Peptides against a protein of PDB entry 4Z63. Designs and how they scored, part 5

Target 1, 334 residues: chain A of PDB entry 4Z63
Amino acid sequence: LCLGMNDLTGNIPEDLFHLKRLNLLGIQENRLSGSLSREIRNLSSLVRLDVSWNLFSGEIPDVFDELPQLKFFLGQTNGFIGGIPKSLANSPSLNLLNLRNNSLSGRLMLNCTAMIALNSLDLGTNRFNGRLPENLPDCKRLKNVNLARNTFHGQVPESFKNFESLSYFSLSNSSLANISSALGILQHCKNLTTLVLTLNFHGEALPDDSSLHFEKLKVLVVANCRLTGSMPRWLSSSNELQLLDLSWNRLTGAIPSWIGDFKALFYLDLSNNSFTGEIPKSLTKLESLTSRNISVNEPSPDFPFFMKRNESARALQYNQIFGFPPTIELGHNN

## One batch from the design tools (peptide; aimed at target 1 S170 L243 W248)

Design b1_p9_4_s1 (made by RFdiffusion4, then SolubleMPNN; from b1_p9_4, 3 letters changed)
Fold by OpenDDE base, seed 3:
Structure b1_p9_4_s1 (fold): chain B 334 residues (1-334), chain A 9 residues (1-9)
Amino acid sequence: as target 1 above (334 residues)
Amino acid sequence: PSWISSEEL
């Protein structure tokens, strides 16, 4: 049953929960309100539940043990409060959990040893606090993780050295500290292609350790951290780099010539730093800017990107990395 | 100011 993208108001009719053969319930992009009914438990054949973009409130019901076929739960952009229900945090069937832009709170706890199918987790823009869950690497299929805009004080856990499934990771604006430790850990994530760390590590030094290596890194965003240092030499080994945003830092020194050797680099923002010297002539030879053969069909993060053009403007949403226009921003360095 | 994030700022 797909009733998304309407102006439906009120609650879900209770009789809807009598539909025991229902595999897909999509009621997203409405004005549905109140609590999400516990009677969802009666939908024993449910594979996909999409309640996103509504006015739901209260706690998410602890009924996911009665939903053995549920693979997709989308609840983003609601007013949900409390934690992740125990049955949801233990779901062996769940592939994707999206609860972005809610009011969920407390410590983030997932039973990753039970969540054997979880491949995508979006909990961005919530009120989770404490530390990053050390057991996330035990979610052996977890590829996409957005934990941005929560209050995860401290460092990236050492256990994330073992996060081999991790491909897309965002921790933007999560009160993280110790960028040197974070990068030193995350370099062990052999499948990591997208790393977004914007609005963390305030005033720290960007490490220039030549021992750091991100072999498959395509997207690096470390904007608005007030980071000190220079363009990191270790980044020159990330031959697949497509997007680099280091804007709004305190980076100094020259822009190195190797920045123009990235064949796939189509988006470069080094604006609002303190870079000096000449613009490397190699930037004028970027193959990605001269040839349109950017493979648009590459896997992207499940989480959206946002570009804030002006302080007062709403951020533009980009659902795909290739939605960004080819860009070289070097403005406001001196 | 322009920068990229994974969340609406």
Scores: peptide ipSAE 0.508, ipTM 0.938, DockQ to the pose 0.848
OpenDDE base, seeds 1, 2, 4, 5: peptide ipSAE 0.506, 0.505, 0.499, 0.498; ipTM 0.938, 0.938, 0.937, 0.937; seed 2 fails the geometry check

Design b1_p9_4_s2 (made by RFdiffusion4, then SolubleMPNN; from b1_p9_4, 3 letters changed)
Fold by OpenDDE base, seed 3:
Order: structure tokens, then C-alpha cells, then sequence
Structure b1_p9_4_s2 (fold): chain B 334 residues (1-334), chain A 9 residues (1-9)
């Protein structure tokens, strides 16, 4: 049953929960309000539940043990409060959990040993606090993780060295500290292609450690951190780099010539730094900017990107990396 | 000022 993208108001009719054969319930993009009914437990055949973009409030009901086929739960952009229900945090069927842009709070806890099917987790823009959950790497299929815009004080856990499934990771604006430790840990994530660390590590030094290596890194965003240092030499080994944003830092020195050796680099933002010297001639030879053959069909993060063009403007949402225009931004360095 | 993030700031 798909009733999304309407102006439906009020609550879900109770009789809807009698639909025991229902595999898909999509009621997203409405004005549905109140609590999400506990009676969703009666939808025992449910595979996909999309309640996103509504006015739901209260706690998410602890009924996911009665939904053994549920693979997709989409609840982003609601007013949900409390934590992740125990039954949801232990769901063996769940592939995707999206609770982005809610008011969920407390310590983030997932039983990753039970969540054997979880491949995508979006908890961006919530009120989670404490530390990053050390057991996330135990979610052996977890590929996409957005934890941005929460209050995860401290460092990236050492356990994330074992996060082999991790491909897309966002921690932007999460009060993280110790970028050197974070990069030193995350380099062990062999499948990591996208790393977004914007608005963390305030005033730290960007490590220039030649021992750091991100083999499959395609997207690196470490903007607006007030980072000191220079263009990191270790990045030159990330031959698949497509997008680099290091804007709004305090980086100094020259832009190195190897920045133009990235065959797939189509988006470069080094603006609002303190770079000096000449623009490398190699940037004028970037193959991605001269040839239209950017493979548009590459896997992307499930979480959106946002570009803030002006301090007062709403950020533009980009659902795909290739939605960004080919860009070289070197402004505001002098 | 333009910069990329994964969340609206």
C-alpha cells in the first residue's frame, strides 16, 4: 500500500493494521501525526515500512520482534523521541534503518551480533550523545553509516580498524576529536570509499603521515574544521579520488602537483585556506574535466550530501556524488 | 562560503 506524497492528516486508521498480508506500507511525505501505533505489530508480513516525512511523535514502538520479515524501516524527518527500541536494535531481518532527522536521544546502542542483515544505518541529525558505539564493526554487513550531527564526544573507536564492511561513512558535525587517531583507524577499513568528517577536530593538525593509506578512497570531505598543516602526502596514493573538499581550514603551503594526477578527480575544493604558491599546471590536465566519461553508475552513499553556498542559505541537497558539478575551487586563499 | 557536509548545518 503506497499512500506517500499526499496531504493525509491525522492517524493511520486502525483497520489498516488488519492487513496481515501487507508487504509494503508507504505513507511517507504526508502530515500524519501522533504516535506510531503499536498495532503495526499486526503487519506480520511487512517487508518495508516507510513513514518518513511526517509529523509522527513519541517513542518508536517496541514491536519489531513481531515483524520478522521487515527489511526496510524508513522514519526520517519525524519527531520521534527516545532511543532505538530494543526489538529494532536486535532485528535480524533489518537491512536498512533510516531515522535521520528526528529527536532520538541517549546513548546509541545496537546489538550488531543480532543485526546480521543490517547494511545501511542513517541516524544523522538526532540527539544521540556519549561515544560512538564500539560494536558497530560487529554489524558484518554494515556498509553505509551516517551518524552526522549527533553529539558523539571523543574519538573514533579503535574497534573500527576491523570495520571491513564499511564503505560510506559520515561523522560530520559530531563533536569528534583527534583526527590523527581517526584517520589512523579508518585507513584499515579496506572498503572505505566515502569519508565525511566536516565540522570536527576543531583546530587540530591534519596529519601528514606517509604511513596513512586509503586505497579505495573516492570521496574525502574534511571541511570547516580549522585544520592546520599542509596538503597531506598520504592522499597522493588514493588513486581513485573523485571528490576532495578541504575547504574552510587553515591549511598552508603549496598545492602539490600530484593533485592533478588523479584521473577521476572531478570536484576539488581547497577554498578558504591559506595555500600559497602557484596553481599546479597539472590541474589543467585533469582527465575528468576534459573527458565526459565519469562513470555515473558507481555506487553512492545512501545518505545525502549537503552543500552550503551561503551562511544564511539553506544547504543544497545532493543525493549522489555525481550530482556535484565538475569544480575546481581555490578561492579565498590570499 | 561553500563546503560539503552529510547533514544540513
Amino acid sequence: as target 1 above (334 residues)
Amino acid sequence: PSWISSEEV
Scores: peptide ipSAE 0.516, ipTM 0.939, DockQ to the pose 0.871
OpenDDE base, seeds 1, 2, 4, 5: peptide ipSAE 0.510, 0.504, 0.465, 0.499; ipTM 0.938, 0.939, 0.926, 0.937; seed 2 fails the geometry check

Design b1_p9_4_s3 (made by RFdiffusion4, then SolubleMPNN; from b1_p9_4, 3 letters changed)
Fold by OpenDDE base, seed 2:
Structure b1_p9_4_s3 (fold): chain B 334 residues (1-334), chain A 9 residues (1-9)
Amino acid sequence: as target 1 above (334 residues)
Amino acid sequence: PSWISSVEI
C-alpha cells in the first residue's frame, strides 16, 4: 500500500494493521501525526515500512520482533523521541534503518551481532549522546553510516580499525575530538570511500603523517574545523580522490603540486584558509575538469550532502557527489 | 566561501 506524497492527516487507521499480507506500507510525505501504533506488529509480512516526512511523535513501538521480514524502515523527518526500541536494535532482517532528523535521545546502542543484515544506518540529526558505539564493526554488512549532528563526545573507538564493511561514513557536527586518532583508526577501513568530518576537532592540528593511507578514499570533507597545519602529505596517496573540501580551516603553507595529480578530482575547496604561495600549475591540467565524462554510475552514500555557501544561508542538498559542479575554490586565503 | 556537510546545519 503506497499512500505517500499526499496531504493525509491524523493517525493511521487501526484497521490498516489487519492487512497481514501487506509487504509494503508507504505513507511518507504526508501530515500524519500522533504515535506510531503498536498494531504495526500485526503486519507480519511487512518488508518495507516508510513513514518518513510526517508529523509522527512519541516513542517508536517495540514490536520489531513480530516483523521477521522487515528489511527497510524509513522514519526520517518526524518527531520521534526516546531510544531505538530493543526489538529494532536486535532485528536480524533489517537492511536499512533511516531515522534521520528526529528527536531520538540517550546512548546509541545496537546489538550488531544480531543485526546481521544491516547495511545502511542513518541516525543523523538526532539527540543521541555519550560515545560512539564500540560494537558498530560487529555489524558485518554495515556499509553506510550517518551519525552526523548528534553529541558523540570523545574519540572514534579503536574497534573501528576492524570496520571492514564501512564505505560511507558521516560524523559531521558530532562533537568529536582527536583527529589524529580518528584518521589513524579509519585508515584501516579498507572499503572507506567517503569520509565526512565537518564541524569536529575544533582547533586541532591536521596530522601530516606519511604513514597514513586511505587507498579507496574518493570523498574527504573536513570543513569548518578550524584545523591548523598544512596540506597533508598522506592524502597524495589517495589516487581515487574525487572531492576534497578542507574549507573554513586555518591551514597554512603552500598548496602542493601533487594536488593536480588526482585524475578524478573534480571538486576542490580549499577556501577560507591561510594558504600562501603560488597556485600549482598542475591544477590547470586536472583531467576531470577538462574531460566531459564524469562517470555518473558510481555508488554513492545513502545520505545526502549539504553545501552551505555561508553560515546564514540555507544549505543546498546534493543527493549524489556528481551533483556538485566541477569546482576549484581557493578564495579567501591570505 | 562554501563548505560541505552530510547534514542540514
Scores: peptide ipSAE 0.420, ipTM 0.925, DockQ to the pose 0.957
OpenDDE base, seeds 1, 3, 4, 5: peptide ipSAE 0.415, 0.401, 0.409, 0.402; ipTM 0.920, 0.917, 0.919, 0.916

Design b1_p9_4_s4 (made by RFdiffusion4, then SolubleMPNN; from b1_p9_4, 4 letters changed)
Fold by OpenDDE base, seed 5:
Formats: structure tokens, sequence, C-alpha cells
Structure b1_p9_4_s4 (fold): chain B 334 residues (1-334), chain A 9 residues (1-9)
């Protein structure tokens, strides 16, 4: 049943939960309000539940043990409160959980040993607090993780050295500390292609440790951290780099010539730093900016990117990396 | 400020 993108109001009719053969319920992009009914438990054949972009409130019902076929739960952009229900945090069927832009709170706890199918987790823009869950690497299929705009004080857990499934990771604006430890841990994530760390590590030094290596890194965003240091030499070995944003830091020294050796680098923002010297001539030879044939069909994060062009404007949403225009921003340096 | 993030800031 697909009823998305309407002006539907009120609650879901209870009789809808009598549809025991229903595989897909999509009621997204409406004005549905109230609590999400516990009677969802009656939809025992449900594979996809999309309640996103509504006015739902209250706690998410703890009924996911009655939904053994549920693979997709989309609840982003609602008013949900409380934690992740125990049955949801233990769901062996769930592939994708999107609860972005809610009011979920408390310590983030997932039983990753039980969540054997979880591949995408979006909990961005919630009220989770405490530490990052050390057991996330036990979610052996978890590739996409957005935990941005939560309050995860402290460091990236050492256990994330074993996060082999991790491909896309965002922790933007999550009160993280110790960038040296974070990078030293996350370099062990052999499948990591996208790393977004914007608005963390406030005033720390960006490590220039040549022992750091991110083999498959395509997207690195560490903007607005007030980071000190220089362009990190370890980044020169990330030959697949497509997008680099280090803007709004306190980085100094020269922009190194190796920045132009990245064949796939189409977006570079080094603006609002303290870089000095000449613009590397190698930047004028970036193949991605001179070639018309960029393959746009690469795997992308499930979480959106945002770019705020103007302080007074709403951020522009980009659902794919290749949605970003080819860019070289070097403005507002010394 | 103009910068990239995964969330609207």
Amino acid sequence: as target 1 above (334 residues)
Amino acid sequence: PSWVSSEEV
C-alpha cells in the first residue's frame, strides 16, 4: 500500500493493520500525527515500512519481534522520542534503519550480534548522548552509518579498527575529540570510502603522520573544526580521492603539489584557512575537471550531504557525491 | 559558513 506524497492527516486507521499479507506500507510525506500504533505488529508479512516525513510523535512501538520479514524501516523526519525499541535493536531481518531527524534520546544501544542483516543506519539529527557504541563493528554487514548531529562525547572507539564492513561514515557535529586517535583507528577500516567529520575536534591539530593510510578514501570532509597544522602528507596516498573539504580550519603552510595528482578529485574546498604560497599548477591539470566522462554511477552513501553556501540560506541537500558541482575553493586564505 | 556536512547545520 503506497499512500505517500499526499496531504493525509490524523492517525492510520486501525483496520489497515488487519492487512496481514501487506509487504509494503508507504505513508511517507503526509501530515499523519499521533503515536505509531502498536498494531503494526499485526502486519506480520511487512518487508518495508515507510512512515517518513510525517508528524508522528511518542515512542516507536516495541513490536519488531512480530515483524520477522521487516527489512526496511524509514521513519526519518518525525517527532519520535525515547530510544530505539529493544525489538528493533535486536531485529535479525532489518537491513536499513532510517530514523534521521527525530528526537530520539538516551544512549545508543544496538544488539549488533543479533542485527545480522543491518547494512544501513541513519540516526543523524537526534538527541542521542553518551559514547559511540563500541559494538557497532559487530554489525558485520553495516556499511552506511550516519550518526551526525548527536552528542557522542569522547573518542572513536578502538573497536572500530575492526569495522571492516564500514564504507560510509558520518559523525558531523557530534562533539568528538581526539582527531589523531580517530584517524589512527579509522584507517583500519579497509572499505571506508566516505568519512565526514565536520564540526568535531575543535581546535585540535590535524595529524601529519605518514603512517596513516586510507587506501579507498574517496570523500574526506573535515570542515569547520578549527584544526591546526598543514595539509596532511598521509592524504597523498589516497589515490581515489574525489571530494576533499578541509574548509573553515586554521591550516597553514603551502598547498602541496600532490593535490593535483588525484585523477578523480572533482571537489576541493580549502577555503577559510591560513594557507600560504602559490596555487599549485598541478590543480590546472586535474583530469576530473578537464574530462567530460566522469562515471557518475558509483556507490554513494545512503545519507544526504548538505552544503551551506550562505549563512542565511538553508543548506543545499545533495543525495549523491556527484551532485556536487566540480569545485575548487581556495578563497579566504592568507 | 560554506562547508560540507552530512546534516543540515
Scores: peptide ipSAE 0.467, ipTM 0.929, DockQ to the pose 0.790
OpenDDE base, seeds 1, 2, 3, 4: peptide ipSAE 0.465, 0.459, 0.465, 0.451; ipTM 0.928, 0.928, 0.929, 0.927; seeds 1, 2 fail the geometry check

Design b1_p9_5 (made by RFdiffusion4; failed a check: a repeat of another design)
Pose (drawn by RFdiffusion4):
Structure b1_p9_5 (pose): chain A 334 residues (1-334), chain P 9 residues (1-9)
Amino acid sequence: as target 1 above (334 residues)
Amino acid sequence: ESSHWIYTE
């Protein structure tokens, strides 16, 4: 049953909950509102539930043991409150959970021993607080994690050294501390390709510690953290690097020669720092910016990227990394 | 001169 992208109003008629054989319900992008009824436990054949872009509110009903076939739950852009219900946090069948841009709050609790099929999680633009849940690496299939724009505090848990499935990790604007510990831990996640740390670690020093090694790293964004220190040399060992954003920090010293050695780099933003010295001549022999013989695969995280020109400008949206224009941005330095 | 920065939501 596909009703998406209409102008429907009111709540879901209780009539709908008699459909025991329904495996797909798309009601997304309407004006629907009210609570999402507990009677939804009666729809035991559901595989894909798309409630996104409506006006729903109240708690998400804790009925998800009654929906053992649920694989895709899409609730993004609604007014849902409370945390993740225990039954949803215990669902062994969920592949994907998108609750981004909701009014959700409290501690974030998932039973990752129980969630053996979870491979993608998007909780962005919510009010989840407390520490990042230490058990997240226990979701052995979790590849895509977007926790951006939340109310967490403290450090990245030590157990994140074991997050073997992690590919795309977006932590922007989440009030994270100790970038030194965050980078030392996260370097051990061997599948990490795209990492977004923007608006965290405010005023901290950027670790220069050269034992740090991110081998498969493709996209590194750590911006507007007002970080101090120099261009970190440990980054030169990430040969796959495609997009680097260190902008709006307090970084100083000269821009080193090795920045021109990234063969897949097509986008770099070092703007709005305290960088001095001349421009390194090696930026003239960047391979992805000269010939057509460098070819690589674009990273594929499940989340869009946003770009802001200044603090008051409306943002630009890029659903894919290769949507960024090939750019050298060195403005507002010394 | 110009500047900007990238983030996700």

Design b1_p9_5_s1 (made by RFdiffusion4, then SolubleMPNN; from b1_p9_5, 5 letters changed)
Fold by OpenDDE base, seed 2:
Structure b1_p9_5_s1 (fold): chain B 334 residues (1-334), chain A 9 residues (1-9)
Amino acid sequence: as target 1 above (334 residues)
Amino acid sequence: STSSWVTTE
């Protein structure tokens, strides 16, 4: 049953939950309100539940143990409160969980040992607090993780060295500390292609350790951290780099010539730093900017990117990395 | 953009 993208109001009729053979319930992009009924438990054949972009409130019901076939739960942009229900945090069938832009709170806890099918997790823009869950790497298929805009005090857990499944990771604006440790840990994520760390590590030094290596890194965003230091030499080994945003830091020194050696680099923002010297001539020869053939068909994160002008402003949304225009921003440097 | 930064929030 697909009723998305309408102007439906009120709550879900209880009789809808008598549809025991229902595999897909999509009621996204409406004005549905009230609590999400616990009677969802009656939808024992449910594979996909999309309640996103509504006005739902209250706690998410703890009924997911009665939904053994549920693979997709999309609840982004609602008013859900409380934590992740125990049955949801233990779901062996769930592939994708999107609860972005809610009011979920407490410590983030997932039983990753039980969540054997989880490959995509978006919990961005919630009210989770405490520390990052150390057991996330135990989610052996977890590839896409957005935990942005939560309050995860402290450092990236050491256990994330073993996060082999991780490909797309955002921790933007999550009160993280110790960028040196974070990068030192995350470099062990051999499948990591997208790393977004914007609005963390305030005032720290960007490490320039040649031992750091991110072989498959395509997208690196570490903007608005007030980071000190220089353009990191270790980044020169990330030959697949497509997007680099280090804007709104306090980086100094010259822009190195190797920045122009990235054949796939089409978006570069080094603006609002303290870089000095000349613009490398190599930047004028970036193949990605001279050739029209940008490969648009590459795997991308499940979470969108946003171009923000300030923390409170509505951002431009980019659903794919290649939605960004080819860009070289070097403004507001010395 | 000179007046913006990329994030996922």
Scores: peptide ipSAE 0.542, ipTM 0.905, DockQ to the pose 0.659
OpenDDE base, seeds 1, 3, 4, 5: peptide ipSAE 0.539, 0.532, 0.533, 0.527; ipTM 0.904, 0.903, 0.904, 0.902

Design b1_p9_5_s2 (made by RFdiffusion4, then SolubleMPNN; from b1_p9_5, 3 letters changed; failed a check: a repeat of another design)
Amino acid sequence: SSSSWITTE

Design b1_p9_5_s3 (made by RFdiffusion4, then SolubleMPNN; from b1_p9_5, 4 letters changed)
Fold by OpenDDE base, seed 2:
Structure b1_p9_5_s3 (fold): chain B 334 residues (1-334), chain A 9 residues (1-9)
Amino acid sequence: as target 1 above (334 residues)
Amino acid sequence: SSSSWVTTE
């Protein structure tokens, strides 16, 4: 049953939950309100539940043990409160959980040993607090993780050295500390292609350790951290780099010539730093900016990117990396 | 852009 993208209001009729053979319920992009009924437990054949972009409130019901076939739960952009229900945090069937832009709170806890199918997790823009869950690497299929805009005080857990499934990771604006430790840990994530760390590590030094290596890194965003230091030499080994945003830091020194050696680099923002010297001539030879063949068909994160001008402004949304215009921003370097 | 930064928020 697909009723998305309408102007439906009120609660879900209880009789809808008598549809025991229902595999897909999509009611996204409406004005549905109230609590999400516990009676969703009666939808024992449910594979996909999409309640996103509504006005739902209250706690998410703890009924996911009665939904053994549920693979997709999309609840982004609602008013859900409380934690992740225990049955949801233990779901062996769940592939994708998207609860972005809610009011979920407390400590983030997932039973990753039980969540054997989880491959995508978006919990961005919630009210989770405490530390990052150390057991996330136990989610052996977890590839896409957005935890942005939560309050995860402290450091990236050491256990994330073993996060082999991780490909797309955002911790933007999550009150993280110790960028040196974070990068030192995350370099062990051999499948990591996208790393977003914007609005963390306030005033720390960007490490220039030649021992750091991110072989498959395509997207690095570490903007608005007030980071000190220079362009990190270790980044020169990330030959697949497509997007680099280090804007709104306090980086100094010259822009190195190796920045122009990235054949796939089409978006570069180094603006609002303190870089000095000449613009590398190699930047004028970036193949990605001269060639029209941007390979649009590369795997991308499940979470969208946003270009923000300030914390309160409505950001421009980019659903894919290649949605970004080819850009070289070097402005406001004094 | 010079007046913006990328995030996933």
Scores: peptide ipSAE 0.545, ipTM 0.902, DockQ to the pose 0.666
OpenDDE base, seeds 1, 3, 4, 5: peptide ipSAE 0.544, 0.537, 0.543, 0.532; ipTM 0.904, 0.902, 0.903, 0.901

Design b1_p9_6 (made by RFdiffusion4)
Pose (drawn by RFdiffusion4):
Structure b1_p9_6 (pose): chain A 334 residues (1-334), chain P 9 residues (1-9)
Amino acid sequence: as target 1 above (334 residues)
Amino acid sequence: SHFISSVEL
C-alpha cells in the first residue's frame, strides 16, 4: 500500500490495522499527524514501514516484537519523542533505522547482541544525551552510522576500536571531547572510509602524533572545531584520500609539501586558519586535478553532506561526494 | 571560505 507524496491529513484510520498481510506501507511525505497507534502491532507481516515526512508525535509505540519481519523503519522528519523503544532496540530483523530530525531524547540504548541484521543507523538531529553507547560495536553488521547534531558528551568509547563493520561515521556537532582519544581509537576501524567530525572538540589541539594511521580513509571532514597545531603528517599515509576539510580551525605553520602527494584528492579546504609561508608548489602536480588517468570509486555513505560559506549563509546540499566541485580553497589564511 | 558538515545547520 503506497500513499506517499500526497496531501493527506488526520491520523491513520484504525481500519488500516486490520491488514495482517501487508508487507509494505508507505505513507511518507503527507500531512498526517497524531500518535502512531499501538494497534500497529497487528500488522505482523510488515517488512518496510515508511512514515517519513509527516507531522506525527508522541512516543514511538513499543510494539516491535509483534513485527518480526520488519527490515526497514523510516520515521525521519516527524515530532517523535522519547527514546528508542526497547522492542525496536531488540529487533533482530531491522536492516535500517532512520529516525533523524525528530524530537527524540534521553540515553541512546540498543541491544546490539539482539540486533544482528542492523547495517545502517541514522539518528541525526535529535536530543539523545549521555555518553556514546559503548555497545555500538557489538552490532557486527553496522556499516553506516549517523549520530550528528545530538546532545552527547564525553569521549569516543574505547570499544570503538572493535567496530569492524564501520564504514561511514558522521559525528558532526555532537559535543565530543578529546579528539586525541577519538583519532587514536578510530584508526583501528579498518573499514573506515568517510569520517565527519565537524563542530566537536572545541579549542582542542589537533593530534600530531605520527603513529596514527587511517589506511582506507577517503573523506575526512573536521571543521569549525577551532583546533590548534599544524597540518598533521600522519594524514599523509592515507593514500586513498579524496576530500579533506580542515577549515575554520586555528591551525598554524606552513602547509606541507605532502599535501600535493594525494593522488585521488579532488577537494581540499584549508580556509580560515592561521597558515603561513608560501603555497606549496606540489599542489600544482595534484593528479586528480591535472590528467584524466587517475580513476577511483566514489565513497557511498547513506547521509548527505552540507556546505556553509559563512555562519549566516543557507547551506548547500550534496548527496554524493562527487557532487563537490573539484576545489582548492586556501582563503583567509596568512 | 566555507566548511562541510553532515547535518544542516

Design b1_p9_6_s1 (made by RFdiffusion4, then SolubleMPNN; from b1_p9_6, 3 letters changed)
Fold by OpenDDE base, seed 2:
Structure b1_p9_6_s1 (fold): chain B 334 residues (1-334), chain A 9 residues (1-9)
Amino acid sequence: as target 1 above (334 residues)
Amino acid sequence: PSWISSVEL
């Protein structure tokens, strides 16, 4: 049953939960309100539940043990409160959980040993607090992780060295500390292609350790951290780099010539730093900026990117990395 | 001057 993108109001009729053969319930992009009914438990054949972009409130019901076929739960952009219910945090069937832009709170806890199918987790823009869950690497299929805009005080857990499934990681604006430790850990994530760390590590030094290596890194965003240091030499080994944003930091020294050796680099923002010297002539030879064939068919994160032109501007949403225009921004340097 | 994030800030 797909009733998304309407002007539906009120609660879900309880009689809808008598549909025991229902595989898909999509009621997204409406004005549905109230609590999400516990009677969802009666939908024992449910594979996809999409309640996103509504006015739902209260706690998410603890009924996911009665939904053995549920693969997709989309609840982004609602007013949900409380924690992740225990049955959801233990779901062996769940492939994707999207609860972005809610009011979920407390310590983030997932039973990753039970969540054997979890591939995508979006919990961005919630009120989770405490530390990053050390057991996330036990989610052996977890590829896409957005935990941005929560309050995960402290460091990236050492256990994330074993996060082999991790490909897309967003931690923007999560009160993280120790960028040197974070990068030293995350370099072991052999499948990591996208790393977004904007608005963390405030005033720390960007490590220039030549032992750091991110083999498959395509997207690195570490903007608006007030980071000190220079362009990191370790980044020169990330030959697949497509997008680099280090804007709004306090980086100094020259822009190195190796920045022009990235054949796939189509978006470079080094603006609002303290870089000095000449613009490398190698930047004028970036193949990705001269060739029309950007490979549009590459896997992307399940979470959108947002570009802010300034602190007061609304962010522009980009659903794909290749939605960014080919860009070289070097403005507002000394 | 712009910056990228993964959340609407």
Scores: peptide ipSAE 0.423, ipTM 0.926, DockQ to the pose 0.956
OpenDDE base, seeds 1, 3, 4, 5: peptide ipSAE 0.414, 0.399, 0.408, 0.397; ipTM 0.920, 0.917, 0.920, 0.915

Design b1_p9_6_s2 (made by RFdiffusion4, then SolubleMPNN; from b1_p9_6 with S1P H2S)
Fold by OpenDDE base, seed 1:
Structure b1_p9_6_s2 (fold): chain B 334 residues (1-334), chain A 9 residues (1-9)
Amino acid sequence: as target 1 above (334 residues)
Amino acid sequence: PSFISSVEL
């Protein structure tokens, strides 16, 4: 049953929950309000639940133990409060959980040992507090993680050295500290292709340790951190780099010539730093900007990117990395 | 400021 993208109001009729053979319930992009009914438990054949972009409030019902086939739960952009229900945090069937842009709070706890199928987690823009869950690496299939705009004080856990499944990671604006430790840990994530760390590490030094290596890194975003230091030499070994944003920092020194050696680099923002010297002539030879044959069919994060072009504008949403126009931004340097 | 994030800022 797909009823998304309408002007439906009020609560879900209780009789809808008697549809025991229902595999897909999509009621997204409506004006549905009130609590999400516990009677969802009666939908024992449910594979996909999409309640996103509504006016739902209250706690998410703890009924996911009665939904053994549920693979997809989308609840983004609602007014949900409380924590992740215990049955949801223990769901062995769940592949994707999206609860972005809610009012969920408390310590984030997931039973990763039970969540054997979880591959995508979006909890961005919530009120989670405490530290990052140390057991996230135990989610053996977890590839996509957005935890941005929560209050995860402290450092990236040492256990994330073992996060072999991690491919796409966003922690933007999560009150993280110690960028040197974070990068030193996350370099062990051999499948990490996308790393977004914007609005963390305020005023720290960007490490230039040549021992750091991100072999598969395609997207690095560490914008608006007020980071000091120079262009990091370790980044020159990330031969697959496609997008680099280090804008709105306090980075100094020259832009190195090796920045133009990245064959796939189509988006570069180094603006609003303190870089000096000449623009590297190698940037004029970027193959990605001279050839139209960018493979648009590469895997991308499930979480959206946002770019705010000016302070007064709403941020533009980009659902894919290749939604960004080919860009070289070097403005507002010395 | 113009920069990329994973959240609406």
Scores: peptide ipSAE 0.445, ipTM 0.934, DockQ to the pose 0.817
OpenDDE base, seeds 2, 3, 4, 5: peptide ipSAE 0.420, 0.399, 0.405, 0.392; ipTM 0.925, 0.915, 0.919, 0.910

